# Designs tried in a protein design run: peptides against a protein of PDB entry 6RGO. Part 199

Target 1, 392 residues: chain A of PDB entry 6RGO
Amino acid sequence: MALKLLGFNQDATCFSVISSNKGVTIYNCDPFGKCFELEKSTSNDEELDFLVEMLFSTSLIAVVDKTIGASKRKKLKIVNTKRKATICELTFPHEIMDVIMNRKIICVVLKSDQIFVYDISCMKLLRTIDVRGEKLKSTSKFRNSEAVGDIGVRVSLSTDNNSILCYSSYSKSDKENAPLNDIVVFDALKCIQINVLPAVHQSNIVCIACSPDGMLMATASEKGTIIRVFKTIDTENDEPILVNEFRRGSRPSRISEMKFNHDNTLLACVGESDTIHIFALPVTTTEADANEDDTLQQSSHSLSSSINGLQYISKGLANRFGKIIVSKIPTQSQQRHVAYIKIPENAKYRIGFPKDTTNTIHICGEDGNYLVYSIPRNEVGPCTLVKSNTFD

## One batch from the design tools (peptide; made by RFdiffusion4, then SolubleMPNN)

Design b2_p15_7_s1 (from b2_p15_7, 7 letters changed)
Fold by OpenDDE base, seed 5:
Structure b2_p15_7_s1 (fold): chain B 392 residues (1-392), chain A 15 residues (1-15)
Amino acid sequence: as target 1 above (392 residues)
Amino acid sequence: DEKIKLIKEAMEEKL
C-alpha cells in the first residue's frame, strides 16, 4: 500500500500517515499503536491527499482534504478525533498549502502567499499577513505554472505559548522574480512584527524550523547544503545574530523538515538524502548568577571538550541597496553533524523530538517503519537504534 | 458559543 507521511505532533508523542486504502491514521508512539483512523470519505480510486495538523496528544486536529476538487482544498476542518466530529469548518479564498498550530494559535498558509492567523480558542481571525505586499498584487500573475509548484511561503511556529511565527518573505528587490529569502519573525498573539532577517540565503527558503521557545530559528534554501541558525528576537547593531552555520553536505539535496529538541541543544534535518543529520547547538550558558560561594575545590579534570562555539559575528555586508546580506561563514568554520541516522534511499522520513528525553529522536518512514534512536553525547557517530515498530 | 465549548473540550481531551 502507498503510505504518505504527514509527520509527528509537536512533542513526538504521535504521528500521522495517509494510507491509500484507509485514509488518515494517527499512531501513538508509546505504547505504539493506532489511536485514530479517519476513513476515506470517497469510494473513488483517487490518490488520497490530506493536510493534518495535530495539537499535541489532544483530540483536536486540523484537516484539509486535498484529494478531490478545488473546493475541498480551500476548507479547513477542526475535528475532535475521539468524537469523530467536525467542530467547525473555515473556507479560504485560495488553496491551503500548510497548517501549523500550538495551544494558542492556528496559522493557515494559502497558495496566494497569505497567512491567516487565528486564536484557536475561539477561531477568531487575529491577522491576515499578505507576504506579497500591496506592490506585488498587481503584477504577480498567479504562479500558474505547475512546474514551479514547490516554491511558496514557508512557516514555522514555536510550540510554546509565546507563539513566535517565522515565515519566508520576498526580498524588496523590484525584480518580478524576487526570491523568498527574507525571514520575518512575528508575535502571533500580539500580531506584532518582532524582527526581519534580510537575504538569509541566496535562493528561496524551502525549510524553516522555530525552536520550541521561539528563541532560535533554522533555515535552509533550495540548495539544502547549508543550514543557518539565527536568534529570532535579539539583534546586534541592528543586524541578525547568526548563531551557527551547519554543513549538511556538499551535494545539493532538498531538506523537507528540520526540528530543534526541547532544550535547544540539537537540530535535526531530514529530506531527499539517505541521511538524517543531527547538529549540536552552542549551549547558551545563561550566566546564571553563580554567586553561590561554595568553595569545593574538587579538581575533577573532566575534559569538557570546549566546543568553542566561536560566536561568528557575521559581519553583515550592507549591499549597495542598504540591505544586510548574511555573509557566508568560511567553509572551514562550518560545523558538521555530531550524529547521523542512515535511512533507505528514496524513503521519505519525518522526525520528532520527545519532550522528556532530549537525546532521543523519533523517526517514521513511508516504508512503514517507526524508529526510536539514541543520540550519542560525547562522540561524533551514528545514532543507536533503541526501539523499532512497523505500521501499514 | 457551542463551537468554542467544543474546541476547549477537544483541547483538554487526550487521544
Scores: peptide ipSAE 0.679, ipTM 0.973, DockQ to the pose 0.901
Fold by OpenDDE base, seed 1:
Structure b2_p15_7_s1 (fold): chain B 392 residues (1-392), chain A 15 residues (1-15)
Amino acid sequence: as target 1 above (392 residues)
Amino acid sequence: DEKIKLIKEAMEEKL
């Protein structure tokens, strides 16, 4: 059967799929099993398309039916899964492209490059962010972007209550075709722009991940060869702080999803390649817990030796237009994965990190596999399969 | 009011 993956929830306790025969199914990861099914509203052989965003392991979901007609694609339903009841419906001026949430905020991304920010508790609109509106001050041409492929505003939200929203924005270029290669960091609760990271890639950003605490963000472009990790809030001399630059591969390949683990020690990525890559992040020791005492000479031959190359973004070539281009770290200084998972070629997978086990990753595939892997801590190598289940 | 109550209930209700 054709499965379409919707993904994991914020803590990887559940995942959602579209089955051509059944509609939307939500699976619990442990114990493994179906916990909710949204039946197909129509007997038509139309390809099912849905957005489903879950609020952790709660009965609250946001649903967009993208299958039938332009009107439904503009409707967000808030549903209680246990009651099988729609609590409320919101209608938008444009097609919904993405929905993200945490315990405080729902963000709705429209095909118009607008982000609607809601207080989840009351569904009150807090802010409309117009990502094009910053560009439209120069050129009134709404390109009928029917034919511009899968390039739109990308968003990620912190899973904590700080509700740090990272989104891709158009670079301040006088060119009609400015790429979506800037990042804006936004406090979704206060509705304040915190930071702007200009030109973080040379091409459009296609994937963003925010850390659970909102202190880090990862970005990937259409090339998907390099992943950059930045601080979200902190700046140095009013310049963005590049924490890591990871090499996923030498060949271009789209990254569809990235996730941080719950302690910001790992970043995973998945996409069109046969490999899920897992990268180690330097532990930001908050200086606070350096209590003096225990001289325990645990000779942790930690992989710490190569971390000293915090190359501050030296003033990259200010091109004639005053744009800071993030200087590429030399290819030799780019960190590789610490762990990997091989997946079938052309199988779409989604990834999630469980909260309770920082060295475990959950993956699910359109091949109907739900897999739990253990991540090696002290060696570079393959992840070990711990659990396998199948779904349809 | 009822909508807010139902949202809160769904947010507190574990699967």
Scores: peptide ipSAE 0.672, ipTM 0.972, DockQ to the pose 0.915
Fold by OpenDDE base, seed 2:
Structure b2_p15_7_s1 (fold): chain B 392 residues (1-392), chain A 15 residues (1-15)
Amino acid sequence: as target 1 above (392 residues)
Amino acid sequence: DEKIKLIKEAMEEKL
């Protein structure tokens, strides 16, 4: 039967799928098993399409039925899974493209490139962000609604209570076809813009990941060859801080999902390729004031892999168009993966990092496989399969 | 508001 993956929750304790027979199913990861099912509302052989966003392992979910009619695609249902009851329903002016949440906020992304930010505790609208509205000061030409293919506003939200929202925005280019290649960093609780990263890629951003703590973000363009990692809040001389530049591959391939682990030491990516890539991030030693003189000479030969410092070749050729922060980092300084998982080319996969095990990754496929892998710490190589389960 | 109560309950309930 055709499975469609909806993804893992924030801590990879559960994942959701659409089954062509059953409707929406939620599985628990450990112990592995079905914990919830949302039955089909209709007996029709229509291809089921849903958005489901989970709130950790709680009974709260957000559901959008995309299967039946244009009216349902504009409705967000907040559901208690344990009671099988709709708590509330919100209706939007446009089709819902994405829904993300944490314990504080829920964000709803519309086909209109609007982001609605709600306080989840009371479902009060905090802000409407109009990503087009900043551009519309120049040309009132609605992009013909037909050519709104797979290119839309992308969002990611920190899983913590700080609720750092990262979203793609249109570059300030006077061109009718300005790419979605800027990033805005937004405090969703205070409803303030805290940073703007201009032109982080040459083409549209198609994938964003925020770290759990909101301090880092990863971005990938439609080319999917380069992943960039930035600090979200911190700036250096009012310029964005590029922490890492990773090479996924030489061939263009869309990245569908990226995730940080819970300690910001790893970044995983998955997409249309036969390979999940895992990258190591430099541990930012916060200089905690280690005033404690404790002389423990533990000669941990940290393999100082010579992270050849990102020489900021600040040779900004100031071409008249806005400072493209595309430092042409020489192709030689682009870091590769530290670990990988081979997956079937024809199966879409989703990824999740469990909170308690920073070197473990959960993956699930539209092939009906739920797999747990161990990530090697000290060597570059394949991940080791630890556990496997099947679902239908 | 009853909806606020039900949201809070669902956020505290485990699957």
Scores: peptide ipSAE 0.678, ipTM 0.973, DockQ to the pose 0.902
Fold by OpenDDE base, seed 3:
Structure b2_p15_7_s1 (fold): chain B 392 residues (1-392), chain A 15 residues (1-15)
Amino acid sequence: as target 1 above (392 residues)
Amino acid sequence: DEKIKLIKEAMEEKL
């Protein structure tokens, strides 16, 4: 049967799939089984296309039917799965490209590069974000959406109640083809911009992940060779906003999804490659003030080695060109994966981190496999398969 | 609003 993966919920307790014969099915991970099915509305052999966003392990889902006609692609349904009832429907001026939610916020991304931010509790519109801004409205020849493939506004939302929204934005370059290579960090509850990260990649950003607490964000470009991890908030201590740079590989390969684990110690990525990569984030050890006064007098041997003059590019130039966040970090600082999972070539997989087990990853494939892996802690190597199930 | 009640119910209801 042709399966299409929709993905895991926020805590990886459930995942959603489209089955050509059945429609939308939601599976519970433990105990493994079907928990909800949305029947196909049409008897036709039309390729089913849906967006489904689930709110954790609750009966609340957001559904967009993209299968038939431009009208349905503009409608968001909020559904109670247990009652099999539509609670409400929202209609948008443009096609819905993405829907993300947490316990506070729903964000709806449109083909118009607009983000609609709602209070989930009442479905009240809090903000409309126009990512193109007012200047690009005049030159909006509709990019013929056919030739510029899957390049649109990307979003990620923190799974906590802080509701930090990270989204890709157009660079301020006067070029007609400005890349989507800026990131905006937005407080979705307060409806304020927290930060702007300019030019985080040279090419369009195609994948974003926000940490569960909203303190970290990961980005990948269309090249998918380098993943960058940033702090979402500027810290007072002049600490670099760029905290990690990971190398997925040397060959270009699209990253379709990235996720942090619950404690921000791991970042996983999946895409068109035969490999899920898992990276370790340095735990910011809060230096507990171990004021251990250990006066070890070790002798000052004066190795006077001639440190050749790396000219300090003076702080003054940073004010005129907005914070050059991507200093050329020497290629030496690029960390590799700490763990990996081999997946079938050309199989689409989705990833999820369960809340209760920081060293476990859930994966599901369009091949009908649901797999649970243990992540090695002390060695670089393959993950160990712990559990497997099949679905149809 | 009945809609708000139904949203809240769905958000509190575990599968």
Scores: peptide ipSAE 0.669, ipTM 0.972, DockQ to the pose 0.901

Design b2_p15_7_s2 (from b2_p15_7, 7 letters changed)
Fold by OpenDDE base, seed 1:
Structure b2_p15_7_s2 (fold): chain B 392 residues (1-392), chain A 15 residues (1-15)
Amino acid sequence: as target 1 above (392 residues)
Amino acid sequence: SEKIELIKEAMSEKL
């Protein structure tokens, strides 16, 4: 059967898939099994496409029927899965491209590059962000709708209650074809822009991940060779703080998804490559633990010690137009993965980090495999398969 | 409103 992966929920307790024959199925990870099914409403041989965003392990889902020819691509349904009932339906002026949520906020991304921010508790609109509107003051030309390829506004939302929203924006360039290579950091609760990270890549940003606490953000461009991790809120001399630059590979390959683990110690990425890469983040020791004088010489050669090079972003070439180009970290100082998982070629996978086991990663494939891997802590190497299940 | 109670219910119900 043709499977299409929708992804894991925020805590990797469930994942959702589209089955061509059944419609949308949600699986529980442990114990493994089906927990919900949305039956196909039409007997047509149309390729099913859906957005399903699940709120943790709750009965709350957001559903968009994106099936071609369906008049529903502009409709968001909020559904209780346990009741099998629609709570409410919202209709948008444009096609829904993405939906993301936490316990406070739901964000709806439209094909118009608009982000609608709602209070989830009442479905009240808090803000409409027009990502094009900041550009439209300069160039009246609508991008011809035909080259509606893979380039659109990308979003990520913190899974905590702080509700930090990171989204890609158009760089201020007099060029008709400004790339989506800026990042805006937005407080979705207060509806305030917190930060702007200009030109974080040379090409369009295609993947963003926010940390669970909203303090970190990972970005990848269309090239997918370099992943950058920034602080979201903190700045140094009004400049963005680059925490890490990771090298996924030498060959261009699209990154489809990135996720932080729950303690911000790991960043995983997946995409069109035969390899899931897992990177270690430096633990920001908060200054508090510096006072315990406990001389225990336990020579745990944690690989952490060599990473304390605070790579000061050397003053980026402030080109004459005030564009902070994030200086490329020298290729020699680019960190590699600490762990990896090999996946079948051309298999699309999704990733999730469970909350209770920071060294475990959940993955699922369009090949019908749900796999649980253990991540090595003290060595660079392959992850170990711990559990395997199949689904249809 | 009924919608608010139904959302609250769905958010509280674990699978």
Scores: peptide ipSAE 0.653, ipTM 0.963, DockQ to the pose 0.888
Fold by OpenDDE base, seed 2:
Structure b2_p15_7_s2 (fold): chain B 392 residues (1-392), chain A 15 residues (1-15)
Amino acid sequence: as target 1 above (392 residues)
Amino acid sequence: SEKIELIKEAMSEKL
């Protein structure tokens, strides 16, 4: 049977899959087992295609049936899994490409490069973001270029209640083929733009991860060789703050997913390569708690990774267009992974970080494996397999 | 509205 992975929920307590025979299945991670099944609407041997976004381990899910016809691909169902009932249905002008949510906000990404932002509590539309803007609508012949895995707007949402939305945007270039290489940071609750990070890569951004608290963002281009981590809100001299630049590899390989752990100490990435990479982030000591005098000498074995000074190369090379180019960290100073997981070739994997165990990672594969790994703290090396389960 | 109560219910229930 062909499995298609949909992904983990926000806290990696559940994951969803499409089984060719059963439809959409949601599994609980601990105890491991099937929680919910959405049966096929049709007995046809058609390849099942769905979008499913979970809201943590709640009975609320968002579902898009992409299997049958262009009309269904424009419909979002909000479903109660316990009742097996549709609460409401929304219809969009274009195909739904992605759906993301937290406890406050649901964002719907369309093939038209529009983002619809809703208050989840009432399904009221708060904002429509048109990423192309009004001026670019005239010349965009729909790239009916079937072949290149659809380069569209990418989004990530903080899992907290602050609801920081990061999305890819078109560079202000007079070229008809402007890359999706800018990032916009948006407060989805207040419906305001907070920040713009211009030209964070040279090519289209294909993967974005927001931290759970919305304070950090990771980006990867279609090359997938370099991952950049930025502050989302904070700026230095009105310039974007580059916190880290990681090297995944020397060869181009698409990154499909990135995730921060719940304390912003780790960033994981997965994609078309045989390897999940895990990177360590510097602990941002917030200066705020310096006032409580409690001399608890917890010997935090500071991984004195010699953070050879990230020279804030505040030399934003203003290119010929006055755009800040993110300073290139020299290839020799680019951080590598601290840990890795080998995965089967040609198996797609998804990743999630559990809330209560910051040094574990959950992974699941289209090969039917659900795996829990321990991440080494003091050594650069492979993760250790702690638990394995299979699903069909 | 009935929809608001149904959303609130689904958000409070475990999967």
Scores: peptide ipSAE 0.675, ipTM 0.970, DockQ to the pose 0.899
Fold by OpenDDE base, seed 4:
Structure b2_p15_7_s2 (fold): chain B 392 residues (1-392), chain A 15 residues (1-15)
Amino acid sequence: as target 1 above (392 residues)
Amino acid sequence: SEKIELIKEAMSEKL
């Protein structure tokens, strides 16, 4: 049976798959098992294609049937899985490319490079973002070249209620083919643009991950050799803050998915390579004002280990045209993975971080494997397999 | 609206 992975939900408690014979199946991770099945609407031997976005461990899913006919590809169904009932259907002017959600917001990405932002509680449209229209306003001369193949607007949404939306946008280039190499940071609740990170890569951005709290964003280009991590909201002298630059590899390889863990200490990436890479992020010690009064005098010695966290503030060289070029961190200071998982070659995998265990990663493959790995803390090395299940 | 209650229900119901 051909399996197609749809991915994990926001907290990696569930994952969804397309089975060629059955339709969409949602699996619970712990205890492992089928929790929902959506039967295929047709008896035909047509290749099933769906978008399914699940809201955490709830009965709320968003479904797009992409299998048959251009009309279905424009329809978003909001479904209660427990009732097996469609709550509402939305129709869009163009094919739906992606759907992301949290407890507040649902974002629908169209092939037209439009992002429709909805209040999930009522399915009221809050905003239409027209990424092409923004380009045209900035660059009046450019023909809408149809995005060839897999190049389109990429999005990521914070899993918290702050609902920070990061999306790829077209650079302000006088060149006919401006790349999708800018990032816009958007407050999806207030419908306000918070930040713009210009030219974060030289080529189109193909993968974005927002941290659960929306404070960090990871980006990868078509090359997939370098991952950049930025602050989303904070700026230094109106310039984007590059927190980290990671090297996935020396060879070009597409990154299909990236995710932060729930405490922003780890970033995982997966794609066309035989390796899931896990990178360590510097722990931003937010001094939580521990104002709690408790008196116990224990004289523990001041081991002032001055971890000089060299904040490599890559000062963007403002080129003569006001473009912030993110200064490339020297290749010698590019951090590699701290942990890795080997996966079968050509197997598509998806990743998820569970909320309760910050050093655990969930992965699932189109090979029918659901795997739970422990991430080493104190050494660079392979992750340890903790649990394995199979699905069909 | 009925839709709002149905969404609220679906968001509150665990699998």
Scores: peptide ipSAE 0.650, ipTM 0.963, DockQ to the pose 0.885
Fold by OpenDDE base, seed 3:
Structure b2_p15_7_s2 (fold): chain B 392 residues (1-392), chain A 15 residues (1-15)
Amino acid sequence: as target 1 above (392 residues)
Amino acid sequence: SEKIELIKEAMSEKL
């Protein structure tokens, strides 16, 4: 059977798949089993294509049928899975490319590079973000590139109630082919721009992850060799916005998904490579005033010694135009993964971090495997398989 | 609004 992965929900308690025979299926992770099915509306052997975003372990899902006809690709259905009922339908002027949500906000990304921000509680439009802006409307020939993997606006939303939205934006270059290499940080509740990170990569950004609390974001370009982690908010302290630079690999490979764990200590990435990479983030120990006394020389060989290379994150030279140029972190300060999972070649996988177990990762494959791995804490190495299930 | 109550219901119902 051909399976297409839609992904995990925000807390990795469920995942969704498209089965060619059944339609959309949602699986519960623990206890493992099918919890919902949306039957295909068509009897034909047409390749099913859907967007499905689930709200945590709730009966609320957002569904876009992308299988047939330009009209369906513009419709967002909000569905109660327990009632098997459509609560409401929204129609957009352009094809829906992505849908993300939390308990407060739904964001809908269109092929027009527009982001529609809704209050989930009433489906009221809060904001339309036009990423192209007014100047680019005149010259943008619709990229009719049905090219599989077309460079569009990427988004990520914090899973908390702060509802920090990170999205890729076009660089302010006078070139017709400006890359999507800027990041905008946006408060989706207040509808205000918090920050703009210019030129975070040399090429288009193809993957973004926001931390659950919205305090961190990770970015990867088309090259997928380097992952950068940024603070979303400028700290009053002269601390660099760029907090980490990770090297996934030396060879170019597309990253399809990145996720932070719930305590911001780990960042996982998956894509076209045979390897899921897991990176450790430096815990920003808020120096709580550790009072003087206890001399216990516990040789915490903390991986802190390699962080000394980060001192040369010079404050991005505000060029005469006030743009913070992300200074190239010296290649010597690029951290590798702390853990990895080997996956079958050419199998698409999705990743999720469960809320209650920060050292556990859930993965699912188009091969029909749902796998739970334990992440090693104190050693660099492979993750240990804890649980395996199959789905169809 | 009926829609608001239906959304609230769907958001409150754990699977």
Scores: peptide ipSAE 0.647, ipTM 0.962, DockQ to the pose 0.902

